# Ledger of designs, part 78: peptides against a protein of PDB entry 4N78

Target 1, 186 residues: chain A of PDB entry 4N78
Amino acid sequence: HFQVICRLLGYQGIAVVMEELLKVVKSLLQGTILQYVKTLMEVMPKICRLPRHEYGSPGILEFFHHQLKDIVEYAELKTVCFQNLREVGNAILFCLLIEQSLSLEEVCDLLHAAPFQNILPRVHVKEGERLDAKMKRLESKYAPLHLVPLIERLGTPQQIAIAREGDLLTKERLCCGLSMFEVILT
Target 2, 155 residues: chain B of PDB entry 4N78
Amino acid sequence: MAELQMLLEEEIPGGRRALFDSYTNLERVADYCENNYIQSADKQRALEETKAYTTQSLASVAYLINTLANNVLQMLDIQASQLRRMESSINHISQTVDIHKEKVARREIGILTTNKNTSRTHKIIAPANLERPVRYIRKPIDYTILDDIGHGVKW

## One batch from the design tools (peptide; made by RFdiffusion4, then SolubleMPNN)

Design b2_p13_7_s1 (from b2_p13_7, 6 letters changed)
Fold by OpenDDE base, seed 2:
Structure b2_p13_7_s1 (fold): chain B 186 residues (1-186), chain C 155 residues (1-155), chain A 13 residues (1-13)
Amino acid sequence: as target 1 above (186 residues)
Amino acid sequence: as target 2 above (155 residues)
Amino acid sequence: MHLPMFEEGMLER
């Protein structure tokens, strides 16, 4: 599903969605969640000492239940605060999954474009084969597929310009060094 | 442009008219040949004349058809070339626009990105000395050490 | 890797 979303939205659509999600998260954090946290801090027992072990597990539980009674009985905590936290969590997860899916898509694009851009994979050298000879053979094999040099040789000036720009667009991907999720976490 | 216009407006219509006129002329020639054959005392001569007229008429029609066909083909070639040029122009514009849109999109999403902290892959320098797994001697946890921590009853 | 097309956006932040 996330892969499909990434394909449909593209960079522009993802940017818009992420911006809106950030706004929502910010509003939730600075608004309702902050207020609940402040309220909880106010009602939190100032001094909560460990009860004597002599009370046993049930007694200790009752003690904490009593100390936290005001918090536990705060109905809005369960309904509104937890819902808001869930929404924030979902937004974060959504962003993570979108970035992961986008990264996968970009990697696939890079891999598909590689033969046309003179990017050769490291070939596993079998025992006894010279790496250099194998690489040269691969280079020679794929040399005719190099798109930009081919168009530079055969194309019009306009085609050459487009090819160069297209090549650059293909090479530059977010997965190469940028992260959106890190921005979301700060 | 002038050539295409000439083909469309003058040459092809003119060729079609000529072909039509040729048809009417062929009918007249046929009538003439028939009458000539009937009226002539020398039937052999009349037949030879008919053959000559028929051959000439067929040759003329063939020429007209060929000329017209060539003009139509030329017209189609010119039109095809024009369409290809238009297609190329449209494609170029489309690609330029798409590239521009993509650049804009990348700038927009770029606002939401930061450099990946290359986690310094701490070269887990495998400690050269594989510390021999110190045999985890499970020392029995002496829980008596905790006897002094909390409200525990010293037995 | 330098990604100038995206970095232009980063600088606007």
Scores: peptide ipSAE 0.334, ipTM 0.808, DockQ to the pose 0.732
Fold by OpenDDE base, seed 3:
Structure b2_p13_7_s1 (fold): chain B 186 residues (1-186), chain C 155 residues (1-155), chain A 13 residues (1-13)
Amino acid sequence: as target 1 above (186 residues)
Amino acid sequence: as target 2 above (155 residues)
Amino acid sequence: MHLPMFEEGMLER
């Protein structure tokens, strides 16, 4: 589903959706969540020390549950605050999954374009073979597929310009060095 | 353009008219040959004359058809060439627009990006001294302060 | 890797 969304929206659509989601998240965080957090901080026990390890994990958990009982029992916290937090979480997850899906599409595009752009993978060399010779053979094999040089030889000036621009667009992808999700987390 | 116009307006219509006229003439020649054969005492001579007229007529029609066909083919070739040029132009414009749109889109999404960095995980450090739990004294908390906050459904 | 087309947008932030 996310792959389809990425394909449908493209870079522009993804940008718009993510910007809007960020606004929503910001609104939730600065609004309802912040107010609840402030209120909760006011009612939080001023002194809550870590219980002894001898109580074990269940005992420690019960201790904290007891300390926070009044907060946990506040029904509006579950219905409103936690709901807003879930919305924020969903938005973040959405952004993450969109970026991952986009990266996969970009990688796929890069891999498919590579032979046409004189980008060849390092090949495995068997015993007795020289890497250089094998790579040279591979280069020679794929040389006719190099699109930009081909168009430069056979195409019009306009076609050459378009081919060069297309080549750049193909090579430059977000997955090569940029992250959107890191921005969302800041 | 001038050549195409000449083909469309003069040569092809002219050729069609000539071919139509030849049809009417052929009918007349056929009638003549039939009558000549019937009326002639020398049937052999009449037959030879008919053969001659038939050959001439066929040659004439063949010439007219060939000329017309060549003109039509030439017209089609010119039109095909024009269409190819138009297609090329449209494709060029379309590609240019698409490239531009893509560049704009990349700038837009770029606003939401940063360089990839390794995420730092927060290390939780346990306190060195475990303190005794402080007894919880339950105090009534007024939660009505939150009644005006939020947009969620109250269960 | 330098990505000028995207980085232009980054500068606008």
Scores: peptide ipSAE 0.328, ipTM 0.805, DockQ to the pose 0.546
Fold by OpenDDE base, seed 4:
Structure b2_p13_7_s1 (fold): chain B 186 residues (1-186), chain C 155 residues (1-155), chain A 13 residues (1-13)
Amino acid sequence: as target 1 above (186 residues)
Amino acid sequence: as target 2 above (155 residues)
Amino acid sequence: MHLPMFEEGMLER
């Protein structure tokens, strides 16, 4: 589904959706969640020491449950705050999944374009084969497919310009060095 | 453009009219040949004359058809060439627009991006003094305490 | 890899 969404929206559509999601997240964080956090900070025990390990995991859990009883019993926390946190979480996950899906699409595009752009795959050399010979063979095999040189030879000036720009657009992808998700986490 | 116009407005319609006129003329020739054959004392001569007229008429029609066909073909070739040129122009414009749109889109999404920083996962430094293992007393974990956590129950 | 088309947007932020 995310792959289809990425293909449908493209860079522009994804940007718009991400911006809107960021606004929603910001609104939730700065609004309702912040208010609840402030309230929680007020009711939080001032001193909460780690119980001795001798109490065991159940005892430790009971200790914290007791210390946080007022927080756990806060009805609005369970209903509204956790819901908002889920919404934020869902938004973050959505962004992550969109970025991952986009990266996959971009990688596929790069891989498909590679033969046309003089980008040779890493060749696994079988035992006994010379890497150089294999690379030369591959280069020779794909040389006729180099699009930009082909268009430069056969095309009009306008076509050449478009081909060069298209080549650049094909090569430059977000997955090559940029992340949207890191911006969302900031 | 002038050639195409001439073909469409003059040559092809003219050729069609010529064929139509030829039809009417052929009918007259046929009538003449029939009457000539009936009235002629020399039937052999009349027949030879009919053959001559028929051959001439067929040749004329064939010529007219050939001329018209060639004109139509020429017209189609010119039109096809024009369409190809138009298509090329449209494609060029379309590609230019698409590239521009893509550049704009990339700029827009770029606003939402940053350089991938491989955050070095801080090595969780284990505290140096491992406290002595105190004997683990197995108390049953009451999981009911967690029953209210995670069910997303809309109350 | 330098991605100038995207980086232009980054600078506008």
Scores: peptide ipSAE 0.322, ipTM 0.803, DockQ to the pose 0.641
Fold by OpenDDE base, seed 5:
Order: C-alpha cells, then structure tokens, then sequence
Structure b2_p13_7_s1 (fold): chain B 186 residues (1-186), chain C 155 residues (1-155), chain A 13 residues (1-13)
C-alpha cells in the first residue's frame, strides 16, 4: 500500500503530506500533549527516593504506585491524551514507512536505469578470470544502450537537453544521501 | 502550406471533375463506335478503329486515375508529416513541463530532508588473535542444573 | 553524493 501511495503522490504529493503531518504533530505536541506534561509535572512527587531494597519487589512496586497514584488517576481520566499520543505515533510511523517505500522505489528506478547510464554492477569474478577483462566486456555489451551519448550523437539540440536533464533527474534520488525521517525526529 | 492548399482546393477537385467529364466522353466514344460499326461496310476496319479508340480511352482514364491517386497520396503524406511535426513539438513541450514540475517537486521535498548521517564506519580492527573456531561440541543440555533454580514441584 | 536539486530546498529552511 505504501508503495502505491508513493507512486501515486510522487515527490510533490509526499512533500505535501509530510508537511501536513508535521503540522499536525506540532499542534498535538505543543497543545494537548504539552498541557498534559505540564499537569503531570505538577502532580509529580518532588522527592522520589528509591525505596530500601528490604521492602522487596512487591513493596517497591506498592511504593511507586503510591507515589504515582495521582499520575495514574490523572492518566486514566485523560484518555484524550493517549489518543493524541497514538496519533503522533501513527504519524511518525507513516512518515517512516513512506520514506522506506520511497527509497525502495528510487532504488528500483536506479537499478533499471543503470544499464542506460553506464553504471555497471559489480561482476562476480571466477577464479582465474581478470576483472578488467570482464568489465571491458560488459562495457562493450552495454555501450549501445548509453542513452545520453546516443542522443548526443543522433538527436536534436532539444532532445539532447531533455536527455541530459532526464539523466540528471534519474541519477539524483533522495535515497542517495538524504533523509526525511531524521528531520521529523528533530 | 501552399502545396497542400493547391492539392486540396485545385488539383484533387480538378482531377475528380476531369474523371467525371471523362466518363461522359467515354459514353460518346462508345456511341460513336457502335454507330460506326453498324454503318460501316468494312466491319474489320470499324472494329480496329473501335479497338484504337477503346485503348486510347482506357489509357486516358488510367492516366486521370493515376494522377488523382498520386495527388491524394501526396496530400495525405503532407498531412501526416505535419501531424508528426506537431506531435513532436507537443511532446517536447510536455517533456519540458514535466521536467520543470519534477524540479519544483524535488525542491519542495528537499525542504523536508537532511543529510544522512554517514555513520563513521569504525574500522572494525579485526582482533589479531583469530580465536580458533572451537568445534561446537553439542554437549547434551543437562537439565538437572535447572532443578535447583526453579520452584519446580519435586514429585 | 551531492544532490543539488534537493539541497536547494534544504537551504530554504
């Protein structure tokens, strides 16, 4: 589904969706979540010391339950806050999955374009074969498929310009060095 | 443009008219040949004359048809060529627009991106002493070691 | 890898 979404939206559509999601997340964080955090800070015990180990695990648990009673009661009453946190979480996950899907599509495009752009895969060399000889053979095999040089030789000036631009657009992809998700996390 | 216009407005209509006129003329020739054959005392001569007129008439019609056909074909070729040129122009414009839109889109999404932190691949310094692969000897799991740890009911 | 088409957008941030 995310792959289909990426194909349908393209870079522009993804940008718009991501921007809107960021706005939503920002609104949730600065609004309801911030208020919730402030309230929680107010009800937080000022001094919370680790109980003595002598109380055992059950005693320690009861101690923390008692210390956090007001917080637990507040959290139970404020189900809206949990919903907002879910929305934020879903938005983050959505962004992650979109970026991953986009990266896969971009890699696929790069791989499909590679033979036409003089990008040769690493060839497995069997024992006794020279890597250079195999590479030269591959270069020779795919040389007729090099689109830009072919168009430069046979095409009109307009076609050449379009081919060069198309080649650049094909080569430059987000997955090559950029991340959206890192921006979302900041 | 001028050639196409001449073909459409003058040559093809003119050729069609000429062919129609030729039909009328052929009827006249046929009537003449029939009457000539009936009235002639020398039927062989009349027949030869009829053959000559028929051959001439057929040649004339064939010429008219061929000329008209060639003009129509030429017209179609010119139109096809014009259409191809127009299509090419539209395609170039479309591609230019698409490239521009893509550049704009990339700029827009670029606002939402940052450089990937290339994790400094710490050169994993291979420890000098390759520990000899200790042959994994499947020691039977002695479950009795767990007998003292779990509150398992010793029956 | 330098990605100028995207980096132009980054600079506008």
Amino acid sequence: as target 1 above (186 residues)
Amino acid sequence: as target 2 above (155 residues)
Amino acid sequence: MHLPMFEEGMLER
Scores: peptide ipSAE 0.330, ipTM 0.809, DockQ to the pose 0.719; fails the geometry check

Design b2_p13_7_s2 (from b2_p13_7, 7 letters changed)
Fold by OpenDDE base, seed 1:
Structure b2_p13_7_s2 (fold): chain B 186 residues (1-186), chain C 155 residues (1-155), chain A 13 residues (1-13)
Amino acid sequence: as target 1 above (186 residues)
Amino acid sequence: as target 2 above (155 residues)
Amino acid sequence: MYLPVFEEGMLKA
């Protein structure tokens, strides 16, 4: 699903969705959640000391249940606050999954473009073969696929410009060094 | 451009007119041949003359048709070439626009990004001594290990 | 081979 969303929305669509999600999250955090947290802080017992271990686990639980009774009985906390927290959580997860999916798509694009951009995988070298010689042979083999040099040789100035820009855009992907999710967490 | 214009405005219309005129001329030749055959004392000569005119007329018409056809083909080739050039230009514009849109989109999403903290993954220096895979001996969780930690009852 | 133009043939009749 997320891969399809990424393909459909592209960078622009993803940006818009992410911005709106951030707004929603901010609104939830600074609004309802903050209010509930403040209320909870006010209702929270000022002094909550650990009971004596002699009461055992059941007694300790009962003690805390009693101390937190007002909080536990606050029905709106469960229905509204926790729901908002779920929404925030879902938004965060959505952003994470979108970024991951986008990264996968970008990597695929990079891999598909690689032969045309003189980006060759490291070849497995058998014992006795020099890696450099094998790589050079591979480079020579795929040299005719290098798009930018081909266009520079055969193309019009306009085509050359477009090819260079296209090459740059193909090489520069978000997955190479940028994270959206880190911004969301900040 | 001048060649196409000449074809469209002069050569092709001229060729069409020539064909039309040839039709009228063919009728005249036919009438002449008929009358000549009727009036001639030497019917054999008149027939040979008619054959000659017929051959000449057909050759002439064929030439006119061929010329016109070639001009039309040339016109179409020029137009096709122009269309290809136009298509190329449109494609270039389209690509330029797409690149621009992509750049804009990337800026927009870029605002929502930060540099990945490449935590310098400490080169996991493979320990020189491959610790022998210690057979995972499932040691029962000794829960007593935590007995000294916290408010547990020391028995 | 210059095919005779129809006009040249008519002038000889």
Scores: peptide ipSAE 0.015, ipTM 0.768, DockQ to the pose 0.004
Fold by OpenDDE base, seed 4:
Structure b2_p13_7_s2 (fold): chain B 186 residues (1-186), chain C 155 residues (1-155), chain A 13 residues (1-13)
Amino acid sequence: as target 1 above (186 residues)
Amino acid sequence: as target 2 above (155 residues)
Amino acid sequence: MYLPVFEEGMLKA
């Protein structure tokens, strides 16, 4: 689904969706969540010391459950605050999955374009083979597919310009060095 | 442009008119040949004359058809060439627009991006003390615990 | 009766 969304929306559509999601997240965080957090901070036990380890995990859990009983039983915390946190979480996950899906699409595009852009794969050299000879052979094999040089030789000035711009746009992808998700976490 | 116009306005209509006129002329020739054959005392001569007119008429019609066909073909070739040029022009414009749109889109999404900090993944320092392999007891994962997680739907 | 002389369009073969 996310791959389809990425293909459908493109960069522009993704940008719009991400911006709107960020607005929603900010609204949730600065609004209801912040208010509940403030309230929770006020009602938090002033002194909550770690119980002795001798009580074991169950005893420790019961201790904290008792200390936080009023908070845990606060109905609005579950219905409103936790729901808003789920929405924020979903938004974050959505952004992550969109970025991952977009990266996959971009990588595919790069791989498909590689032969036309003189981007050669790393050649595995078997024992006894010369890397240089294998690389030259590979270069010669794909040389006729190099789009920009071909158009520069045969094309009109307008075609050359378009080819160069297209080549640049094909090479430059977000996955090469940019992250949207990091901005969201910021 | 002038050649196409000449073909469309003069040569092809002219050729069509010539064929039509040829039809009328052929009818007259046929009538003549029939009457000549009926009235002639020398039927052999009349027949040879008819053959001559028939051959001439067929040759003329064939020529007219060939000329018209060639003009039509030429017209179509010119039109096809024009269409190809137009298509090329439209494609160039379309590509230019698409590139521009892509650049705009990339700028927009770029605002929402930051450079990937290749944080030096701290070398996972293998803990010095290999904890004795605790016998992995496979506890069945209860996936139902996750059923309530991630649903943005208010119950 | 002036028979229309068809111009000999010799189809050059």
Scores: peptide ipSAE 0.025, ipTM 0.760, DockQ to the pose 0.005
Fold by OpenDDE base, seed 2:
Structure b2_p13_7_s2 (fold): chain B 186 residues (1-186), chain C 155 residues (1-155), chain A 13 residues (1-13)
Amino acid sequence: as target 1 above (186 residues)
Amino acid sequence: as target 2 above (155 residues)
Amino acid sequence: MYLPVFEEGMLKA
């Protein structure tokens, strides 16, 4: 699903969605969640000492239940605050999954473009073979597929310009060094 | 442009007219041959003349058709070439627009990105000595280790 | 009766 969303929205659509999600998250955090946190801090027992082990696990549980009774009975905490936290959590997860999906698509695009951009994989060298010789053979084999040099040789000035720009755009993907998710976490 | 115009306005219409005129001429030749055969005392000679006119007429029509066909083909080739050029131009414009849109989109999403802290994860240099997978030996959990942590009963 | 002189367009083969 996230892959499909990425394909459908593209960079622009993803940007818009992310911006709106950030606004929502900000609103939730600075608004409702902050208010509840402040309230919880006020209601929180000032002194919460560990009960003696002699009370056993049930007694300890009852002790904490009693101390936190006001918090537990705060109905809005469960219905509103926790819901808002879920929404924030979902937003974070959504952003993460979108970034991951986008990265996968970008990697696939890069891999597909690689032969046309003179990006060759490292070849496994068997014992006794020189890596350099094998790489040179590979380079020679794929040399006719290099799009930009080919167009520079055979194309019009306009085609050359487009090819260069296209090549650059193909190489400069977000996955190469940028993270959206890190921005969301900050 | 001038060549296409000549083909469209002069050569092809002219060729069509020539074919039409040829039709009329063929009828006249046929009438002549018929009359000549009827009136001639030498039927053999008249027949040979008819054969000659028939051959000439067929050759002429064939030539006219061929010329017209070639002109039409040439016209089509020129038009096809023009269409290809137009297509190329449209494609270039489209690509330029797409590139521009992509750049704009990238700027927009770029605002929402930061540089990946590639923590130089130290190349996990695979230890030269592949430590043999230490067989997971289930050590029984010694719960007594926790006896000293907290308010546990010191025996 | 002027017979239309079909100009001998030799079909250059």
Scores: peptide ipSAE 0.025, ipTM 0.768, DockQ to the pose 0.005
Fold by OpenDDE base, seed 3:
Structure b2_p13_7_s2 (fold): chain B 186 residues (1-186), chain C 155 residues (1-155), chain A 13 residues (1-13)
Amino acid sequence: as target 1 above (186 residues)
Amino acid sequence: as target 2 above (155 residues)
Amino acid sequence: MYLPVFEEGMLKA
């Protein structure tokens, strides 16, 4: 699903969605969540000492339940605050999954474009074979597929310009060095 | 442009008219040949003359058809060339627009990005022995393997 | 009766 979303929206659509999600998250964090956190801080026991280990696990649990009774019984915490936190969490996960899906799509594009951009994989060399010789042979084999040089030789000035720009745009992808998710986390 | 116009306005219409006229002429020749054969005392000579006219008329019509056909083909070639040029122009514009849109989109999304902190992740040292690419053999996924995994209702 | 002279356009092959 996320791959389809990435393909459908493209860079522009993804940007818009991410911006809106950030606004929503900001609104949730600075609004409802902040208010509940403040309230929770006010009702939080000022002094919560560790009970003695002699009370055992059940006694310790009961102690904390008693100390946090007001918080646990705060119904709005579960229905509103936790729901908002889920929404924020979902938004973060959405952003992560979109970035991952986009990166996969970009990598696929790069791989598909590679033969046309003189980007050749390193070939396996058997014992006794020279890597350089194999690479040169491979380069020669795929040389006719190099788009930009081909267009430079046979194309019009306008076509050459478009080919160069297209080549550049194909090479420059977000996955090569940029992260959206890191921005979202800050 | 001038050549196409000449073909459309003069040569092709002219050729069509010539063919139409040839039809009328053929009818006249046929009438002549029939009458000549009926009236001639030398039937053999009349027949030979008819053969000659028939051959000539067929050759003439064939020539007219060929000329017209060639002119039509030439016209079509010119038109096809014009269409290709138009297509090329449209494609050029389309590509230019697409590139522009892509650049804009990239700028927009770029605002939402930061440089990946390449933590000094240990250079994945390519294993010295590149495993021979194992020929990918597509094995059908046996979905039954998962039948025993999970709380699925065993019917 | 002037027979229409078909122009001898021999299709040069």
Scores: peptide ipSAE 0.023, ipTM 0.758, DockQ to the pose 0.005

